Peptides against a protein of PDB entry 7RZF. Designs and how they scored, part 56

Target 1, 358 residues: chain A of PDB entry 7RZF
Amino acid sequence: PFQEEHLKQLYKIVPIKDIRNLYVTFPIPDLQKYYKSNPGHYLGHLIGHEGPGSLLSELKSKGWVNTLVGGQKEGARGFMFFIINVDLTEEGLLHVEDIILHMFQYIQKLRAEGPQEWVFQECKDLNAVAFRFKDKERPRGYTSKIAGILHYYPLEEVLTAEYLLEEFRPDLIEMVLDKLRPENVRVAIVSKSFEGKTDRTEEWYGTQYKQEAIPDEVIKKWQNADLNGKFKLPTKNEFIPTNFEILPLEKEATPYPALIKDTAMSKLWFKQDDKFFLPKACLNFEFFSPFAYVDPLHCNMAYLYLELLKDSLNEYAYAAELAGLSYDLQNTIYGMYLSVKGYNDKQPILLKKIIEKM
Target 2, 358 residues: chain A of PDB entry 7RZF as posed
Amino acid sequence: PFQEEHLKQLYKIVPIKDIRNLYVTFPIPDLQKYYKSNPGHYLGHLIGHEGPGSLLSELKSKGWVNTLVGGQKEGARGFMFFIINVDLTEEGLLHVEDIILHMFQYIQKLRAEGPQEWVFQELKDLNAVAFRFKDKERPRGYTSKIAGILHYYPLEEVLTAEYLLEEFRPDLIEMVLDKLRPENVRVAIVSKSFEGKTDRTEEWYGTQYKQEAIPDEVIKKWQNADLNGKFKLPTKNEFIPTNFEILPLEKEATPYPALIKDTAMSKLWFKQDDKFFLPKANLNFEFFSPFAYVDPLHSNMAYLYLELLKDSLNEYAYAAELAGLSYDLQNTIYGMYLSVKGYNDKQPILLKKIIEKM

## One batch from the design tools (peptide; aimed at target 1 H41)

Design b2_p21_3_s1 (made by RFdiffusion4, then SolubleMPNN; from b2_p21_3 with S7T N10G P12E)
Fold by OpenDDE base, seed 4:
Structure b2_p21_3_s1 (fold): chain B 358 residues (1-358), chain A 21 residues (1-21)
Amino acid sequence: as target 1 above (358 residues)
Amino acid sequence: SLPGEFTPLGDEFYLDLALSL
């Protein structure tokens, strides 16, 4: 366990590669026994969320951060770490104090809203999806993971323990949130900008670093973090699949796409999956417009239209991705291409959202 | 972040270092 002298520390680390990372870490109790509720995963899901009103959305809007991840990592026996990790821009490297302030503002928002059972249910449902399809999509990664997991879980639960959320424990969520405080923070910044400004060398690899105490004024600034009205909880993810039924193979199923609808305005091709037997579909739409590329002006208008459409759909991108859905929009010489891929259950919802923005 | 185990950005070495210091 870290003593008080190991808290409120800033580490400036010189990387070999040109990378800019920020690690904001918090010592937390060992949560391994609470794997059925996994409060660290709940918090990691919210803190690492990429939707509107998220921490990442605000930090991206300021041009300070490219990406963000949050979650728990095992430490030594008897404690864990909660980690918020961001990839910093060059500008973000100058605003680390403000970035961390925004982290504490988001954490304060989570405290104010309290634990949400519906968010836990979404995490449960997402993990159930991941579990159900893990063996079908990535068989090679499975065997090496099992050997590590055997040390932490009963043999009977090893296959499921990482994925099965069973118990909503708001008390444990609050307990972890109570550890995510400025007085309990350890900050590491990884940047080549610290080259020649370090005074210590790591023993194993010779990594150069500097350790500094975080000033009490900075800690106090973070302790007084407000709710920041820009931060909001995610909306419910409407794209999470719940129906995984696979329709039986049709008797007349062709090995190639069959034309099932032919009209003056549309042709529809269909091929049933005869190989993978997954509750997934690929919807591909090609839109033809005689005006799309008639001249440079129309070409530019078609380009701008798609850029605006993509921007308007960005609010759904992350929620769709989490739910195992994706979409793609491209200009073609004849008009536009739209693709919707992933679990078939909620594809109509995503497709409707796309069409409503068109 | 996607659902699952926490995966650090970049090289895990620097996270492990930061946690060991």
Scores: peptide ipSAE 0.427, ipTM 0.880, DockQ to the pose 0.571
OpenDDE base, seeds 1, 2, 3, 5: peptide ipSAE 0.403, 0.409, 0.414, 0.385; ipTM 0.874, 0.875, 0.874, 0.861

Design b2_p21_3_s2 (made by RFdiffusion4, then SolubleMPNN; from b2_p21_3 with S1M S7V N10G P12E)
Fold by OpenDDE base, seed 4:
Structure b2_p21_3_s2 (fold): chain B 358 residues (1-358), chain A 21 residues (1-21)
Amino acid sequence: as target 1 above (358 residues)
Amino acid sequence: MLPGEFVPLGDEFYLDLALSL
């Protein structure tokens, strides 16, 4: 476990690949015994959220960050880490201190709002759905994974322990939040821009790095992180499925899609699932327009329209994806293609939002 | 793991370095 001398450190690391990453690491207590409440997952869900008012949304709006992930990572028995990792833009590499300030502003927002039972319930429901409808894995990989996790969980719970949440523990969420402080931070910046500017070499892999103490003025700046009014908790995820009813097979089920509607403006093909018996659907729409590909101007206008449409749908994309819904929008030589896939219960909600933005 | 949750994918090396340093 890290001692006080290992805290408030900045590492500048030279990668082999041309990548720009920021790792913000906090030592936390061993949360393994709390897997049924999983307070680190709760915080990872909020810190890693991609919706409006999220940390990522603000950092992306500034052009500093492409992606963000947050969560607990195992260290060794008796301690863990909470890590926030971001993929940096070239501009973001110049604003690392300000990126970390925004992280602490978001963490301060989480402290001000306090633990939310509804957020825990959403995580519980999402994980329960993921467990219940888990796809078949390759036996070799699955067996090796299960053999590994047998060291951490009771035999009776080994299949469920990574998924099934049972207990809302606001006390444990607060306990972890209390560790996410500037005085406990370790920062690693990974960039080729540090080549020839390092003074140390890592023993095992020969990775070049420089270690520096973070200035006390910077730590104080982060300690005084204000409530940034741009940060908000996510809204309730309307895409979380609640109905998993599988309709009985039709007596005359065809092996291929049957034409069930034929009109001057639309044709509809339907195929019931006769193989998987999952509460999932695939809706595919082909829109025909005689103007979509008539000339280079119209082709480019159709492309720009879809890019703008995709951009306008970004607010829903993440929440839908978390709930096991997805969409795809493509230009075709005939017009456009829309696909909506996932749990059939909330699929009409996503489809409606797509059509309202079109 | 859900989108946005830290999954050590592929760059585990740099994270392990960041944790071991």
Scores: peptide ipSAE 0.016, ipTM 0.580, DockQ to the pose 0.528; fails the geometry check
OpenDDE base, seeds 1, 2, 3, 5: peptide ipSAE 0.015, 0.013, 0.012, 0.007; ipTM 0.581, 0.553, 0.559, 0.548; seeds 1, 2, 3, 5 fail the geometry check

Design b2_p21_3_s3 (made by RFdiffusion4, then SolubleMPNN; from b2_p21_3 with F6Y S7T N10G P12E)
Fold by OpenDDE base, seed 4:
Structure b2_p21_3_s3 (fold): chain B 358 residues (1-358), chain A 21 residues (1-21)
Amino acid sequence: as target 1 above (358 residues)
Amino acid sequence: SLPGEYTPLGDEFYLDLALSL
């Protein structure tokens, strides 16, 4: 167990590679016994969210962070860590204190809103999707993972324990949130900018580092983190599939796309999946415009239009990705190409959102 | 990784180091 002397510490670590990482870590109780509720997963989902009003969205808007991951990691026996990890920009490296302030503002927002059962349900549904399709992914990664998990879960539950959320436990979510406090923080910054500024060497690999106490004034600044009005809980993910029905193979199924609609304004080709038998579809649209490439001005307008369209759709990108949906938009010499891929159930919703922005 | 599972962005070595210090 970390003693008070191990808390409120800053580690400046010199990497071999040119990387800039920030690790904001919190000692938490061992949550393994609570795998059915997995409060760390709930918090990791929200803290690591990439949608509008997320922590990452704000930190990206400031140009300080490229990527963010949040979640629990196993520690020694009887405790875990909750970790918020970001990839820092060069500018972000200068604003680490403010980045961490924003982390605590987001955590304070989570406290103010309280545990949300609908968010738990989304995590449950996402995990159920991942579990259902796990067997179709590469078996080698699966066997090595199972061998590690056998130490932690009953044999009967090993295959499911990581994926099956069963119990909404708001009390455990609040308990973990109560550990995500400035007084319980350990910060590590990994950057080559600390080269020649370290005073310690790690014994195993010779990694150079410096340890510093975080000033009490900085801890107090983080303790007084206000409710930043830019932070919002994510909206409900409307793209999460719930129907996984596979339609029967048609008797006249063609090995190639068949023309099923031919009109003056549109042609439609269809091919049923005869190989994978997944509740997935690929929708590909090619739009033809006689004006798209008439001259350089029209080409530039078509390019700008597509960039604006992509930007307007960015609010859905992460939610779609989490739900196993993707879209692609490309300029073509004849106009535009749109692709929507993934689980078929909510593809019409995503497609509608795209068309409404067009 | 499932959404909400922690997967380090960088080399796990530096995280493990930071957690061991």
Scores: peptide ipSAE 0.375, ipTM 0.859, DockQ to the pose 0.724
OpenDDE base, seeds 1, 2, 3, 5: peptide ipSAE 0.361, 0.360, 0.373, 0.347; ipTM 0.859, 0.856, 0.861, 0.846

Design b2_p21_3_s4 (made by RFdiffusion4, then SolubleMPNN; from b2_p21_3, 6 letters changed)
Fold by OpenDDE base, seed 4:
Structure b2_p21_3_s4 (fold): chain B 358 residues (1-358), chain A 21 residues (1-21)
Amino acid sequence: as target 1 above (358 residues)
Amino acid sequence: MLPGEFTPLGDESYLNLALSL
């Protein structure tokens, strides 16, 4: 386990690849025994959230971060880490202290709001869906994975332990949040900009790095992280499926799509799933416009329209993706293509939002 | 693991380094 001397450290690491990453790491207790409540997953879900008012949304709006991941990582037996990892822009590399300040402001927001049972319930439902409708994995990889996790979970629960949440434990969420403090931080910045500025070499891979103590003034700045009014908890995810009913096969089901509606303005083709029997659908819409590609101006306007439409849908994209829904929007030489895929239960909600933005 | 959650399925080399240092 890290001792106090190993905390409040900054590592500047030279990568082989041209990458810019920030790792903000906190030592946490071993949460393995709490897999049924998984407080680290709860916090990872919120800290790693990509919706409006999220940490990523704010950092991305500043042009500092491209992607953000948060969650627990296994350490050695008896301790874990909570890690926030971000992909830095060139500008973000200049604002690492402020990025970390925003992380602590978001963590402070989570403390102020306290543990939310509805968020736990959403995580539980999402994980239950993911487990229930898990795709077939390659046997070799699956067996190797299961063999590994047999060291951590009871044999009877080895298949479910990574997915099925059972217990809301606000006390454990608070306990982990209490470890996510500036005094417990380890920071690693990975960038080629540190080339020729390092004084150490890692023994195993020969990676060049520099270790520095984080200044006490910076630690104090992070300790005094206020509530940033831009940070909000996510709204309830309306895309989480609740109905998994599979309709009986139609008696006249064809092996190919059947034309079920033919009008002057629309044709509708339908094919029922006769193979997989999943509560999923694929809705494909082709919109025809004689103006879409009539000239270079209209072509560019059609492109710009779709880019603006995609941008206007970003607020829903992440929540839909979490719930196993996806959409795709493409320009065609004839107009536009829209695809909506995933669990059929909430597809109408996503489709409605797309059409309302169109 | 959901999107936005830390998945150990990346180039963990630098993370492992950051954790081993």
Scores: peptide ipSAE 0.042, ipTM 0.713, DockQ to the pose 0.542
OpenDDE base, seeds 1, 2, 3, 5: peptide ipSAE 0.016, 0.028, 0.040, 0.024; ipTM 0.595, 0.673, 0.699, 0.651; seeds 1, 5 fail the geometry check

Design b2_p21_4 (made by RFdiffusion4)
Pose (drawn by RFdiffusion4):
Structure b2_p21_4 (pose): chain A 358 residues (1-358), chain P 21 residues (1-21)
Amino acid sequence: as target 2 above (358 residues)
Amino acid sequence: ESDFFILKSIMEENPVTASPH
C-alpha cells in the first residue's frame, strides 16, 4: 500500500490524552513464507534489546527516551511492515532528527558485521527449551489459536510453530537488513503541541495531522556517514538454564501450603509441586510499612522510589526476563510487593540482586 | 487519507517482538 509518492514523509498528529511518541515505519515484502529462518525475528532480537551498550541504553544515557519496542508488524497478506516505536521526554521532542539518526547508526553498526552464528544458536536453544517445558493450556483460547494458524502451516507442525528452527540462512537476514534504508522511511510524530497548526483532518475518526515531507537535507544527512556511537553487540547470556531436574517428593507431603516459619519478622508458606512436574517455581513477597499510605506525599514517594528502582534495574534483569525468569515489583496500598517466577535454576542470583539494589 | 488510515491502524498496535514464550 505504500507507493513512492507517500514515502519519506513525516506526519504530525495531535492526540487527546497527553502522550509523546515517534513511529518509524518501513515497508517490507511478505516473510510468512519464510517460517524456518525467520529473519524478522533476528532483526527484532538485535534492534529491540536492552542491556549493556545497545540501542535503548544510549538513548537513556542522553536522556531522550524512556523505552523502545522493535520487531516487525504483520499486515494482511502479501505485504509486511517493520516498526521502531519510541516514546519521548520533554526535550526528546526537540531532537527527533538526532534520534532517528542514532537509529540508522545502530542499523549501520549491524550492517558492517551482519549475520551472527551464535545469536541464532542461542535463540534456537531458547525456543527449544521454552517449547520442551511448555505449560498446560486453558482449553478455550487455545483451540482458537491453533485454528488461527491452521491456515498457513501443514498438519505436522501445527503445534511447533515459531518454536523450532531448522536453519540459519544469512541471505535473508541480509535481504531484510537491506530494505531498512532512509529511502524507505515513514516517520510519524505524535505530540499535543500541534493544536492550532493542523490543516488536514480525518473524516472517519476526526483527528488532525499534517504533511511535513522531509526535505533531502536530513535524508542525505541520515545515510551519509554512519560509523558508530558507543554501541556494541549483546554479550554471552548467563541466565540460560541448565538444571532441569525434578526434585523428589519428601516425607511431609501436604495438599495445601503450610506455615513453616512464624517469627515476629516473617512468615512462609511452602508447597512442593505435586501435579505439574515442571522445573520451575514461583516465589512471592509482600513487604509491609505503616508509612506507605500515611498522607499523599508518602503515598506518592512510594511510586517514585519503586519506579526508579525498576528504571535502574531493567538494564540488568532484561536477560532474566528474556531467558524465562520474570520478576515484578510494584507498590500496594499497605506496603510494597515482589514476585519472581520462572525456571528453577537462577532465582537466588536474581532475587538477591533485587534485594541489594533495593 | 487512505494512507493515513492505514498508518493510524499501525500506530494503535505494537509489532511482533522476538521474545521467547

Design b2_p21_4_s1 (made by RFdiffusion4, then SolubleMPNN; from b2_p21_4, 13 letters changed)
Fold by OpenDDE base, seed 3:
Structure b2_p21_4_s1 (fold): chain B 358 residues (1-358), chain A 21 residues (1-21)
Amino acid sequence: as target 1 above (358 residues)
Amino acid sequence: DEVFRLLLELMKEKPKTAIPP
């Protein structure tokens, strides 16, 4: 449905709310029939990744972007879009061309590395976890959703089709990557800074905008996007749970935490879950130091220590979050508090990494 | 106008990230 005249366009849009957003959009074929491989999800996972060497990490390091989302979205009948959406800083609004250049550099990195089966497997495993432990949807919403998706999926697969990846299709990943080119781009910039600089109004929503052709020179700059050595594929996510065994309730299980270890330097309390029966745990650690709040200097040092510790753990934060793990670090008047929550299987790995950084 | 409207519709909801809902 998109003719060549609709490509290489820039839209400057005035929002109602004070927001700064960039949408880099690519028309792609309808991928609905490929739901078992979901190449758009694979690409969205990588492009939207927040770990070291990611697109977001680099754009954040420059102070241009706060958040990034990448993925496929349904269009009109017979086509889809791949969208990279970023929340722009004030500085980022001045560097939109460079931001998009970095997007194409990252896409070029994905082309150079080629499709990775291990990345597909991680997506598969993450989706399987999400499917297995999804909350019950509201019946009305769920019924309407199912009714809508019955047009796209076999009846036997309708409940699983959105979650279960089954087929690694590198050919389809490459096909979608081939559509993520500057010659196929449509850019929208959303900012109040365009107020009074627009010449069109959208009839249905009253949205004020300006449409401009992207200069051929800019398109050519993006086409010549080199490999940026700062971009790397993510490392394997070691936090993805694989064991979901729920241990039986102990006969002596108490409704309150029981002291299971008492030493001169530590006390350990334990309570088994008697209510939720999920393969999840909450680990809470309180560290006591007589020096933590002895004076303002020590208080500030304890604060700085915790900030440095958090910063040193940032490389794991996103991977842990994707895997359904979280941690929290807080200063207390007595020292430090650490919490690790989520699926129990890989909590020891995350805890070990935290301890190694302490 | 229709092409722009489609863009506005695309902008209403964030694309599905790889983070499962």
Scores: peptide ipSAE 0.166, ipTM 0.784, DockQ to the pose 0.589
OpenDDE base, seeds 1, 2, 4, 5: peptide ipSAE 0.156, 0.094, 0.146, 0.139; ipTM 0.780, 0.760, 0.775, 0.777; seed 5 fails the geometry check

Design b2_p21_4_s2 (made by RFdiffusion4, then SolubleMPNN; from b2_p21_4, 13 letters changed)
Fold by OpenDDE base, seed 3:
Structure b2_p21_4_s2 (fold): chain B 358 residues (1-358), chain A 21 residues (1-21)
Amino acid sequence: as target 1 above (358 residues)
Amino acid sequence: DEVVRLLLELMSENPKTAKPP
């Protein structure tokens, strides 16, 4: 367990690679026994969310952060860490205190809203989908993994324990959230900009670093983190599949796409899956416009249109990705190409959202 | 030293993201 002297510390670390990262870490109790509720996953899902009103969306809007991940990680025996890790821009490296302030503002928002059972249910459903459709693992790797986790899980649960959530435990979510406080923080900044500014070398890796106490005034600023009105809980993920029915192969199924609709304005080809038997589909749309490439101006306008369309769809992109849906939009010499891929159940919803923005 | 090692070990692998495993 970290003693008080190990908390409120800043580590400036020189990387071998040209990377800029911020690690905000909190010592938390060992949560392994709570795998059925997995409160750290719940918090990681929200803190690591990429949708509108998320921590990442705000930090990106400021130009400080490129990527963000959040979650629990195993520590030494008897404790874990909760980690928020961000990829810093050059500008973000100058605003680390403010970035961490925004992290605590988001955490404060989570405290104010309290644990949400619907968010837990979404995590449960997403994990169930991931478990059901996981790829076949390599036997040797899988057996070694299982052997390792047998120390933590009953034998009957060992195959499912990493995926299947069973218990909503708001008390445990609040308990972990209560550990995510400025007084418990350990900060690491990784940047080559600290080269020649370090005074210590780590023995095992030879990593150069400097350790500093975080000033009490900075800790107090983070402790007084107000609710930022830009932070919101995510909306319900409408793209999570619930129907996994696989339709029987049609008797007249062809190995190639068959024309099933032919009109003056559209042609539709269909091919049933005869190989994978997954509740997935691939929808491809080619839009033809005589104006798309008529001249350089129209070409640039068509490009700009697609960029604006993509930007307008960003609100759905992350939620769709989490639910195993993806889309692609491209300019073609004839107009535009749209692809929608993934679980078939909610593809009509995503497609409708795309078309409504067009 | 152990504290920095633990930190480096923590940094070697990204935490399990919000994405399903």
Scores: peptide ipSAE 0.060, ipTM 0.765, DockQ to the pose 0.611
OpenDDE base, seeds 1, 2, 4, 5: peptide ipSAE 0.058, 0.049, 0.068, 0.058; ipTM 0.755, 0.754, 0.763, 0.766; seed 4 fails the geometry check

Design b2_p21_4_s3 (made by RFdiffusion4, then SolubleMPNN; from b2_p21_4, 15 letters changed)
Fold by OpenDDE base, seed 4:
Structure b2_p21_4_s3 (fold): chain B 358 residues (1-358), chain A 21 residues (1-21)
Amino acid sequence: as target 1 above (358 residues)
Amino acid sequence: DEVVRLLLELMSSQPKTAKPP
């Protein structure tokens, strides 16, 4: 168990590689017994969200952070950690205190909004999709994984326990949120900039580090984290598939794309999946414009248009990715290429969003 | 020392991200 002396500590760590990372860690109770509700996954989903109003979105907008990961991690027996890990920019390395303030502002927003059953339901649905379409793991790796999991789960649940959420437990979500406080924080900053500024060496890895107490004034600043109006809960993920029906193979299914529509303005090719039998589709659109590459000005305009379009679609990118959808936009010498891939059920929604931004 | 080891162990393995595996 972490004693009070191990809390409110800052570790400055020298990496072997040229990396800049911040780890904000919180000791939490062992949540393994609560795997059916998985409150740490709920919080990790929100804290690690990349959509508009997310923690990452704000930290990126300031140029301080490139990536963010949030979630629970196993510790020693009887406790876990909740970790927020960010990849720092050079500028972000100078603003670690403010980054952590924003983390606590987001956590405070989560407290203010309270546990949301719809968010839990989305996590449940996403995990169910992931489980249903889990790729064939290598048998040896799978058996070794299962053998490890048998220590934590009933035999009958071992195959599903990692994926299936069953119980919405707002009380457990609040309990974990109550542990995500400045008084319970342990901070690690990983940067080569600490080279020659360390006073300790870790015995196992030879890692050079310095340990410092976080000043009480900084802890108080984080304790007084206000509700930053830039932070919002995610909107409902409209891209989560619910229909997984596979249409029967057509009697005249061709091994190659068949031309099914031919008009003056459009040609449509279709090929049914005859191999994978997944509720997935690939929609590929090639747009032809006689003006796209007439001159350097038009080329630059086409490029800028596509960049602006990509930027305007960024709000959907993460939600689509979580739901197993992706899109790609490329300039071509003839105009533009659009691809939409993934589960077929919500592809029309994503496609509509793309077209509305065009 | 154990605390730093645990921290390093925490850093060596990615947190189970909310991204379904």
Scores: peptide ipSAE 0.100, ipTM 0.781, DockQ to the pose 0.593
OpenDDE base, seeds 1, 2, 3, 5: peptide ipSAE 0.097, 0.072, 0.080, 0.087; ipTM 0.779, 0.772, 0.778, 0.782

Design b2_p21_4_s4 (made by RFdiffusion4, then SolubleMPNN; from b2_p21_4, 14 letters changed)
Fold by OpenDDE base, seed 4:
Structure b2_p21_4_s4 (fold): chain B 358 residues (1-358), chain A 21 residues (1-21)
Amino acid sequence: as target 1 above (358 residues)
Amino acid sequence: DEVVRLLLELMKEKPKTAVPP
């Protein structure tokens, strides 16, 4: 267990690779026994969210962070860590204190809003989808994984325990959230910029590092993190599939796309899935315009249009990805290409949102 | 030393994202 002397510490670490990472870590109780409610997953989902009003969205808008991951990780026996890990830009490396302030502002927002059952339900549904459609792992890897899991879960639950959420426990969410405080923080900054500025070497890996106490003034600044009005809870993910019905194979199903509609303005090809039998579809649209690439001006306008369209759709990208949907937009010499892929059920919703932005 | 080791071990693998493994 971490004593007070191990808290409020900053570690400056020299990496072997040219990487810039920030790890903000909090010792938390062992949550393994709470796997049915998985409060750390709930918090990881929100803190690691990439949608509008998320922590990542704000940090990315400032040019300080490229990627963010939040979640629980196993520690030693009897405790875990909650970790917020970010990939730092060169500029972000200069703003670590402010990045961490924003983390605490987001955490404070989570405290102010309180635990949301609908968010738990989304996590539950996403995990159920992931479990249902998980790819077949290699038998050796699968066996080794199961053997490891058997140490933690009843035999009857080993296959499902990592995925199935059953119990909404707002009390446990609040308990974990109460551990995510500046007084409980351990910070590690990983950067080559610390080369020649370290005074310690880790015995196992030979990693060079410097340990410093975080100044009380900085801790106090983080403790006084206000509600930043830019931070918002995510909206409900409209793209989470709920219907997984697979239509029977048509008697006249062709191995190739068949032309099922031919009009002056459109042609439609259809091929039913005869191989995978998944509740997934791939929708491909080719738009033809005689003006798209007629001259350099039109080419640039078509490019700019698509970039603006992509930017306008960015608010949906993460929610779609989480739900197992994707879209692609490309300029073509004849106009534009749009692809929508993934679970069939909510593709019309995503497609509608794309069309509304066009 | 154990504290730094644990930190380094934590850095080896990305935290489990909200994406199920």
Scores: peptide ipSAE 0.077, ipTM 0.757, DockQ to the pose 0.555
OpenDDE base, seeds 1, 2, 3, 5: peptide ipSAE 0.076, 0.064, 0.064, 0.073; ipTM 0.753, 0.752, 0.757, 0.761

